# Designs tried in a protein design run: peptides against a protein of PDB entry 4LZF. Part 31

Target 1, 155 residues: chain A of PDB entry 4LZF
Amino acid sequence: GGRLVVFPNGTRKELSADGQTVKVMFFNGDVKHTMPDQRVIYYYAEAQTTHITYPDGMEVLQFPNNQTEKHFPDGRKEITFPDQTVKTLHPDGREESVLTDGTIIQLNPDGSKVIQFNTGQREIHTADFKRREYPDGTVKTVYSDGRQETQYPTG

## One batch from the design tools (peptide)

Design b1_p23_1_s2 (made by RFdiffusion4, then SolubleMPNN; from b1_p23_1, 17 letters changed)
Fold by OpenDDE base, seed 3:
Structure b1_p23_1_s2 (fold): chain B 155 residues (1-155), chain A 23 residues (1-23)
Amino acid sequence: as target 1 above (155 residues)
Amino acid sequence: MEEEEKKLLEEQKALEERLKEYL
């Protein structure tokens, strides 16, 4: 059978019969669970937050507001917001947000912005212009100097 | 037992401090 150790301060340690799972229940309500796959699940009782660490260096945070953050070993972060928008932060400074409607917003390190609409339209924002690309091949560009250009599909 | 209890308490404190970096 498993083992239960109760310490004088109220902390409890449970060992599985196979010794592969260790559960520590701290006197403050925090819980640390070491799993057979070497992941560690820590629950912070006061913050109601779950923190999972993996052997490869990945970390997952689950907040009480239903926000989830994944921290990858390569420095990438993936945030799932309560509204289910998923934002990816890349080590190079690029940010990508995927909205629930399928729209993708990309912020590039050079300051440019690209929006891929769920309609198939794409909008590109640079220092020099704003460009709208339509599914039919039409491209409308508004330059910073106020000039406008429309390119029609060649068919 | 006292050494293990102390170690667990120190671990708890370290983990709580680490959480503050994410809140």
Scores: peptide ipSAE 0.207, ipTM 0.824, DockQ to the pose 0.939
Fold by OpenDDE base, seed 4:
Structure b1_p23_1_s2 (fold): chain B 155 residues (1-155), chain A 23 residues (1-23)
Amino acid sequence: as target 1 above (155 residues)
Amino acid sequence: MEEEEKKLLEEQKALEERLKEYL
């Protein structure tokens, strides 16, 4: 059978009959759950936050406001905001946000910004210009000096 | 058992401090 140990401070440790699952219930309400797959689930009672660690080094945080953060072994982070926007932070400094409407916003390490709209339009922001690309092939560029250029699709 | 209790308490404290890094 399973085993339950109750410590004098009120912390409890429960082992499954097979010994593959270990549940520690701390006296403060925190819970540590070690699973057969070596995943460890932490629940912080005061913060109402769940923290999952995987044997490959991946970590998942679930906050009470419905924000979820995934920390990948390669250093990449993926944040799902309460509004379900997903933001990916890459180790190279690139950031990508996917909005619920399908719009993708990319921030590049060089400071450039690219917005891929759900309409198929694309907007590119650099230090030198803002460029709008349309699905029909039209490209409008507004340069930092105020010059504007329109490139029409080749028919 | 006492050593395990102490270890678990130390782990709890370490985890609480670690959580602060994410908040």
Scores: peptide ipSAE 0.211, ipTM 0.826, DockQ to the pose 0.914
Fold by OpenDDE base, seed 5:
Structure b1_p23_1_s2 (fold): chain B 155 residues (1-155), chain A 23 residues (1-23)
Amino acid sequence: as target 1 above (155 residues)
Amino acid sequence: MEEEEKKLLEEQKALEERLKEYL
């Protein structure tokens, strides 16, 4: 059968019968589960946070406010906010947010911003202009010098 | 037992310090 070891400080270690699962219950309330697939599930009692680490370097954090963070081995970070907005931080500095309504907001390393609205409109912000693209093919650009240009769709 | 207890305590502290990087 399984084994339970209780240490003098109150920490407990439980071993499964097959030895593939180890559960450590620390005296402070923290819990560490080592699973057969080599993932480790750690619960931080004070922070009420769950931290899962995978053998490939993937990490998942689940916070008490229902925020989830995924840290990918390639350096990408994905944050699911309590409102279910998903923000991805890319290693190249690009950030992308997907809102619950389907709107996508992209912040690029060059400082440009692109908003893909759920309506099909697209807005592009650069140092030189703000541009709105419409589903019908109309494009309106406001340049930094105040000039405005409308490009009409080809009929 | 004492060595294992010490190791687990050190692990606990290391994990808690690691969490601070994410909070």
Scores: peptide ipSAE 0.206, ipTM 0.824, DockQ to the pose 0.944
Fold by OpenDDE base, seed 1:
Parts: C-alpha cells; structure tokens; sequence
Structure b1_p23_1_s2 (fold): chain B 155 residues (1-155), chain A 23 residues (1-23)
C-alpha cells in the first residue's frame, strides 16, 4: 500500500501506506527520513554525516570520525568526542568537560577554572590564586603575589 | 511533479548549507 515516486533527476520518494514515514533518496546520495514521531533523519552522503532534527528543536549530528554533537533548544551543546570525552557548552558561557577517567573540568564565565580530579582532589584557578583541595581537608593556596598558604583540617 | 522536484532540490541545497555551519 505504499507509494514510490521517481523524479526525472533521479530523486526518489517513498511513502508508507499509513503516510507516517517518508523516505527521500536524493540523486546525490543524500537520504531524508521523516519518522512517525516527526523526527527527521538526514544523511549527507558526501560528508558521511547523519543529522537528526526533533520537533522540539533538538538536533543531533553524528560525524564519520565518531564525534556526536547535541544541540538543545535552550542553546546548550553537548559534544561527545571520538575519545569519549563529553564537553557541555552552556548558554551562560560555562563549559564542562568530563574525561573518561572521571575528571571534570569546568571553565566559568568569570575566567575561573575548576578541576575535580578522579582522586577526590579539587583544583581552583582564579585571577588571584591557584588552590588545591585535598580529600583530608588540607587546602594549599598559591597566590598571584607569590605567597603560599596551607590550611590544615580541623579535628 | 515538477514543482515537487524543485522543492526537494531547494530543500537539499538548504540542508547542505546548514551542514556547513557545523563543520
């Protein structure tokens, strides 16, 4: 009960019997799938890239090098790199990277940087200091003027 | 059919241009 239309330029359009699925095979090798849930899956033949668009404005790009990018309707972006590092770009300018070893790197709009190591140590970088926080409660600070301070845990 | 073919060609071009924004 489906329908196939073949255009003179070689583009083909397939419609399901229920009309809920549409497949367009362009003459250049590109493919467009419109699904019953209204997501659209587009394959760019030359770039070997898959682009999925959702009705809510979400977009997903899958590149041939195994990189994936998610573009959220609120402007947030999530990039999964080939090495499986996940980087999130927030609309406020904050960036967060989660490494495969569990390390989290945060870049803040004010220019500060926070590293949460998989060991439980935390490192904070600001214009005024570099600070290392240890799991035992020890805090070591190196200030921009060269002063160093160690704060020992209480107890 | 000719109008639909033209529309699909225009859509293809628009999608290719959109991809360039992400590469």
Amino acid sequence: as target 1 above (155 residues)
Amino acid sequence: MEEEEKKLLEEQKALEERLKEYL
Scores: peptide ipSAE 0.215, ipTM 0.826, DockQ to the pose 0.950

Design b1_p23_1_s3 (made by RFdiffusion4, then SolubleMPNN; from b1_p23_1, 18 letters changed)
Fold by OpenDDE base, seed 5:
Structure b1_p23_1_s3 (fold): chain B 155 residues (1-155), chain A 23 residues (1-23)
Amino acid sequence: as target 1 above (155 residues)
Amino acid sequence: MKEEEERLLKEQEEFREELQKYL
């Protein structure tokens, strides 16, 4: 059978019969579960936050406001906000946000920005211009020098 | 028991320090 160890400080450790699951209940209310798949689930009592660590180095935080953060071994971070917007931060500095309405916003390390609207329109922001691409192939560009240009679809 | 208690306290502190990286 399983076993329970109670430490003088009030911390408790519960072992499954097979020894593959370990539950530590700390004196302050924190709880740590070590699972057979080697993931560790830690609950911070005061912060009401769940922290999951995986053997490959991935970490997941679940906050009480319903925000979830995933930290991948490659340095990528994925944040799911309470409103269900998903923001990905890449190691190269690129950021991508997927909004609930289907809009995708990309911020590039060079400072450029690309917005893919849910309407099918795409907007590109660079140091030199703002460009709007339409589903029919029309492209409107406003250049930094004030020039405006419209390119009409070929076919 | 005491050595394991101290180990668990250290581990708990490591988790607390790790959490601070996310807050």
Scores: peptide ipSAE 0.345, ipTM 0.877, DockQ to the pose 0.937
Fold by OpenDDE base, seed 1:
Structure b1_p23_1_s3 (fold): chain B 155 residues (1-155), chain A 23 residues (1-23)
Amino acid sequence: as target 1 above (155 residues)
Amino acid sequence: MKEEEERLLKEQEEFREELQKYL
């Protein structure tokens, strides 16, 4: 019950019987699907990349190397790398990376860096110092002038 | 037919332009 239109340039357009799904097969191999929920799925044949756009402005890119990028309407960007590391870029400039081993790396807008290691240790980097926090409560700080300080746990 | 063909070509170009933002 659907319709098929074949254009002179070789592009084909298929409409579902209910008119809610449209598939355009371009002459170069690109494919565009318009779905009932109004998301558009575009496949770039040469780049072997899938581009999904949603009515709310969300966009998803799936690259042939298995990288996925999500672009949220609020300006947030989420990248899943081929190794499955997930990096989130926030509109305020903050970046967070979650590694497959559970390590979390945070880059703050002020330039500071926080690493939450999978061992439970935490490291804070600022312009003035590097600080290592240990699970037992020990805190070691190395200042930019070379001074070192250790705070021992209480109890 | 020709008008729709041209429209689809334009849409394809818009998608190609959009892809260039990510490559």
Scores: peptide ipSAE 0.349, ipTM 0.879, DockQ to the pose 0.940
Fold by OpenDDE base, seed 3:
Structure b1_p23_1_s3 (fold): chain B 155 residues (1-155), chain A 23 residues (1-23)
Amino acid sequence: as target 1 above (155 residues)
Amino acid sequence: MKEEEERLLKEQEEFREELQKYL
């Protein structure tokens, strides 16, 4: 069977029978799990937050408000907000948000913005124009100087 | 046993410090 060690300060250490899993229950209620794959799961009792660290450098935070943050080794971050919107922050400064209705919003490092609507329409914002692309192939562009252009699909 | 207890306490402190960068 497993082994349980109880320390004088009240901290407990539990070893699995195979010795591959270690569970430390700290006197303050914090819990640390070391798993066979070497990931570490730490639960902060007071903050009610779970912190998972992986051998490759991946980190996952789970907050009590249901927000989840993933920090990838390459510097990318993925945040799942309580409303279930998922925001990805890329190392190059690009940001992408996926809304619950399927709309995707992309913010580019140069300040341009692309919205892919759940209807199939796409809107592109640059310093020089706003462009709306429709599912039928129609493209409407409004330029910063006030000029408007419509491109019609080929029938 | 005392040495192991002290090691575990140190690990706990390190985790507490690490959490602060996310809050």
Scores: peptide ipSAE 0.344, ipTM 0.878, DockQ to the pose 0.943
Fold by OpenDDE base, seed 2:
Structure b1_p23_1_s3 (fold): chain B 155 residues (1-155), chain A 23 residues (1-23)
Amino acid sequence: as target 1 above (155 residues)
Amino acid sequence: MKEEEERLLKEQEEFREELQKYL
């Protein structure tokens, strides 16, 4: 059967009958689960935060405010905010946010920004200009030197 | 038992340190 060990400091350790699952209940209320697949689930009692670590290096944090952070082995980080916006940080420095309304915001390592609005409009920000592209094919560009250009759609 | 208790305490501390990276 299972096994329970109670340590002098009040920490408790439970082993499953097969020995593949280990639950440690720390004296402060923290809980650590070691699973057969070798993932470790740690609950921080004071912070009310869950931290999952995987053998491949994947890590997942679940915060009490409903924010979730995933740290992938490739260096990518994915943050799901309480409002359900999802932000991905790439190892190359690129950041992408997907808003709940479908808007996508991309921040590029060169400082440029691209916004794909849920309306179908797209806005491109560079060091040299801001450009708005409309679904009808109209393109409006405001250059850093103050020039403005409008390209009208082909009829 | 004492050795395991100390091991678990060390591991707990490591997890606390790890959490600080995210806060």
Scores: peptide ipSAE 0.346, ipTM 0.878, DockQ to the pose 0.949

Design b1_p23_1_s4 (made by RFdiffusion4, then SolubleMPNN; from b1_p23_1, 17 letters changed)
Fold by OpenDDE base, seed 3:
Structure b1_p23_1_s4 (fold): chain B 155 residues (1-155), chain A 23 residues (1-23)
Amino acid sequence: as target 1 above (155 residues)
Amino acid sequence: MEEEEKKLLEEQKEFEEKLKEYL
């Protein structure tokens, strides 16, 4: 059978019968599970938040509003918002958001922005211009000086 | 027993501080 230890402060420690799982129930209502694969699942009772730590250094937070944040060992962060939009923050400063409709928004470290629409259209924003690329090969550019250019597909 | 209780209290504090970094 398992083993239960009750400490004077009210914290409880439960060991599974096989000794592979440890459950700590803290006096404040927090719960810590240490799993056989050495991941730790910590539940914050007041915040109603789950915090998972992995042996490789990955961390995952699950918030009560269904937002999930993943922190990867390489410094990348991935946020899944309640609306299911996924935002990736890269160590180089690049940000990428994938919307539920398939639209991808990329913010580059140089300040440029690229939107890949679900329609197949692509929009590129730079300091010098805003450009719209159409699936048929048409490209429309509006330059910062007010000049406009349309490039028609070859056909 | 007292040492184990103290260790668990420190682990709790470590997790509390980690949460503050995210909130």
Scores: peptide ipSAE 0.387, ipTM 0.882, DockQ to the pose 0.946
Fold by OpenDDE base, seed 5:
Structure b1_p23_1_s4 (fold): chain B 155 residues (1-155), chain A 23 residues (1-23)
Amino acid sequence: as target 1 above (155 residues)
Amino acid sequence: MEEEEKKLLEEQKEFEEKLKEYL
């Protein structure tokens, strides 16, 4: 059978019969599970939040509002919002958002922005221009000086 | 028992501090 230890402060530790799983029930209601795969599942009772830590340094938080945050060992962060949009924050400062309609928004460290629309159109924003690329190969550019150019596809 | 209790309390505090970084 398993083993239960009760500490003077009210914290309880339960060991599985095989010794591979440890459950700690803290006096404040928090719960920590150490699993055979060495992941740690921590539940914050007051915040109603689940925090999973992996041996490779990966961390995952699951909030009561259905938001999920992942912190990768390489410094990347991935946020899944309650509406299921996914935002990725890269260590180089690049940000990417994937909307539920399939639109992808990229913010680059240089301040440029790229939108890949679900229609197949792509829009590029720079300090010098806004450019729209169409699926047929047409490209329309509006420059900061007000000049507009259209490049037609080659047949 | 006291040393293990202290260790568990320290682990709890570490997780509490981690949560504050996310909230």
Scores: peptide ipSAE 0.390, ipTM 0.883, DockQ to the pose 0.919
Fold by OpenDDE base, seed 4:
Structure b1_p23_1_s4 (fold): chain B 155 residues (1-155), chain A 23 residues (1-23)
Amino acid sequence: as target 1 above (155 residues)
Amino acid sequence: MEEEEKKLLEEQKEFEEKLKEYL
């Protein structure tokens, strides 16, 4: 059988019969599970949030509003918002958002922005211009000085 | 047992502080 320890502060520790799973029920209602693969699943009772920590340093938080955050050992962060938009923050400062319609929004460290629309159009924003690229090869550029340029597909 | 209770309390505090970083 398993083993149950009850501490004076009201915290309880339960060891599975095989000794591979440890469940700690804290006096405040928090629950910690240590799994055979050494991941720790922590439930914050007041915040109603689940926090998973992995031996490699990865962390996952699941919030009651259906938001999920993943923190990777390489410093990358991935946020899945309640609307199912996925935002990735890269260690180099690049941010990438994938919308539910398939649109991808990239924010670059230099301040430029690239939108890859689900229609196949792409829009590039820089300090100097906004550029729209169309699937047919047409490119329209509006420069910061107000100049507009259209490049037509060849062929 | 007292040492383990103290250890578990410290682990709880560590998780509490971790949560604050995410909120």
Scores: peptide ipSAE 0.392, ipTM 0.884, DockQ to the pose 0.925
Fold by OpenDDE base, seed 2:
Structure b1_p23_1_s4 (fold): chain B 155 residues (1-155), chain A 23 residues (1-23)
Amino acid sequence: as target 1 above (155 residues)
Amino acid sequence: MEEEEKKLLEEQKEFEEKLKEYL
């Protein structure tokens, strides 16, 4: 069952017996699988990279260094680095990194940075100050002019 | 067959160009 077509350039096309899966083996070693759900799995032989495209516009790239990139239809990008850190780039310019220890680093479009530590501490960086918020409610601020302020918890 | 071969070649080129956007 199935059908194999061999083209003069060396490209091969294989159809499954049910006709729902198509495998193209290009002359350069690239491989394209079209699945019944219309997702396309493309393997770049030279780059050793897998590229998956979905009908909704989602794209996934898997690189040989174990990095994965997801490109969402809304313009959001999600990068899983080899160390398993996940970085999300939002269309509004916000970037968020989630570290393996649960620490979250947010870069905001206004240039501010927020770090949510796994200890429950939070650090806010702006042009004007760095602020550390502690789980007990203590807040320490160091301003760009060198002034320091501590707010103590009430209660 | 020639038309299909041409189509497949164009698809390959499209994927190659797409990859360049990521690398």
Scores: peptide ipSAE 0.387, ipTM 0.882, DockQ to the pose 0.934

Design b1_p23_2 (made by RFdiffusion4)
Fold by OpenDDE base, seed 3:
Structure b1_p23_2 (fold): chain B 155 residues (1-155), chain A 23 residues (1-23)
Amino acid sequence: as target 1 above (155 residues)
Amino acid sequence: NAAHVAALKAQRAANEAALAAEE
């Protein structure tokens, strides 16, 4: 059979009969499961949050509002928001958001922003200008000094 | 959310340290 250990502080440790699973029930209501595949499932009782850690260093957080965060071993983070927007944070400081309509928003470490619309239009934001590129090759630029320029397609 | 996650991890660390002291 399994074993149950009860500690003076109120924490309980349960070992399965096969010795492959360990369950710790902490005095504050948190629960830790160590599984045969070496993943660890920790449940924060008050926050109702699940935290899974894998042997390769991957971490997954599941929040009660349906948000999920993946922390990759290379330092990349992927956040799936309740509205199903997916945001990726790269170790170099670049951030990319994919909206449900297919629009991609890129934030660069230098503060510039690129929006790739699902219509094929692209918008570029820098300290000096906002630029809109159209599928027909037209480019419209609004500069920080108020000047506006339109470049028409050739051919 | 980063601060919230850090607080949760600190809570877990305290729980695990308390267990280690009992064993």
Scores: peptide ipSAE 0.510, ipTM 0.918, DockQ to the pose 0.879
Fold by OpenDDE base, seed 5:
Structure b1_p23_2 (fold): chain B 155 residues (1-155), chain A 23 residues (1-23)
Amino acid sequence: as target 1 above (155 residues)
Amino acid sequence: NAAHVAALKAQRAANEAALAAEE
């Protein structure tokens, strides 16, 4: 059989009969499950937040508002917002957001921004210009000096 | 949200430290 240890501070520790699972119920209501695969599932009772840690260093946070955050061992973070937008933060400072409509927004470390619209249009923002690329191959550029250029598709 | 997460982790650390002291 399993074992239950009750500590003076009110924390309880349950060990499975096979010794592969440990459940700690802390005095504050938090719960920690250590699983056979060595992942740890921690539940913050007051915050109603689940925090899973994996042996490889992966962490997953699940918040009560349906937001999920994945913290990768390489330092990358992936946030799924309640509206199901997914934002990825890269270690190099690049950020990418995928909206529910399929639009992709990329913020680059150099300050440039790229928007891939769900229509197939792409917009590039740099210090020197804003450029709109159209599915037909037309490219319109507005430069910082006010010059405008249209490049027409070939074919 | 980072500050919030940090606070949660701090609470967890306190809980785990308290347990370790009792074991």
Scores: peptide ipSAE 0.511, ipTM 0.918, DockQ to the pose 0.904
Fold by OpenDDE base, seed 1:
Structure b1_p23_2 (fold): chain B 155 residues (1-155), chain A 23 residues (1-23)
Amino acid sequence: as target 1 above (155 residues)
Amino acid sequence: NAAHVAALKAQRAANEAALAAEE
């Protein structure tokens, strides 16, 4: 059969009969499950948050507000917000948000921002200008000095 | 959120350390 160890500090450790599963119930209510596949599931009782760690270094955090964070071994982080927006943080500092309507927002390490709208329009923000590109080829630019330029499509 | 996660991990580390001391 399984074993239960109760420590003086109130922490409990349960070992399965097959020895493949270990459950630690900490004195503060936190719970740690070590699974046969070496996945570790930690539950933070006060925060009601689940933290899964995988042998390859992947980490998954599940928050009570339905936010999920994935921490990849390559340093990339993926956050799924409660509204189902997905934000990816890359190791190079680039950030990308994919909205539920298909709009993509990119924040680049140089400080520039690119919004790819689901309509096919694109907006580029730099230190020097904001530019809107339209599917018909029209480009409208507002420069930081206040100058405005419209480039009309050729054809 | 990073600060929140750090606090959680700190609590876990304390729990794990306490267990290790008991074992």
Scores: peptide ipSAE 0.510, ipTM 0.917, DockQ to the pose 0.883
Fold by OpenDDE base, seed 2:
Structure b1_p23_2 (fold): chain B 155 residues (1-155), chain A 23 residues (1-23)
Amino acid sequence: as target 1 above (155 residues)
Amino acid sequence: NAAHVAALKAQRAANEAALAAEE
């Protein structure tokens, strides 16, 4: 059979009979499961948060509000919010949010912003201008000095 | 929230260190 060890500090360690699964129940209520596939599932009892670590260095955090954070080995982070918006934080500082309606919002390290609307319109924000691109090829630019320019489609 | 995650990881580290000291 398995083994149960109870430590003086109140932490308990349960080993499976095959030795492939280890369950640690910490004195504070936290629980750690080490699985045969080397995945480690840690549960923070007070925070009601699950933290999964994988052998490849992937980490997954699941919060009680249904937010999920994936921490990739390359430093990228992917946050799935309760509303199912997905935000990706890239190692280069770029951020991308994909909204449930299909809108994509990109924040670039240089401070520029690009919004790809679900309508097919795109808006580009830079230090010098805001530009709206329309599906028909029309482009409207508002420059920081207040000048406005419209480029009409050719065809 | 990076700060929150760091705090959780610190809590875990303390628990695991305490266990390691008992073993």
Scores: peptide ipSAE 0.509, ipTM 0.917, DockQ to the pose 0.883

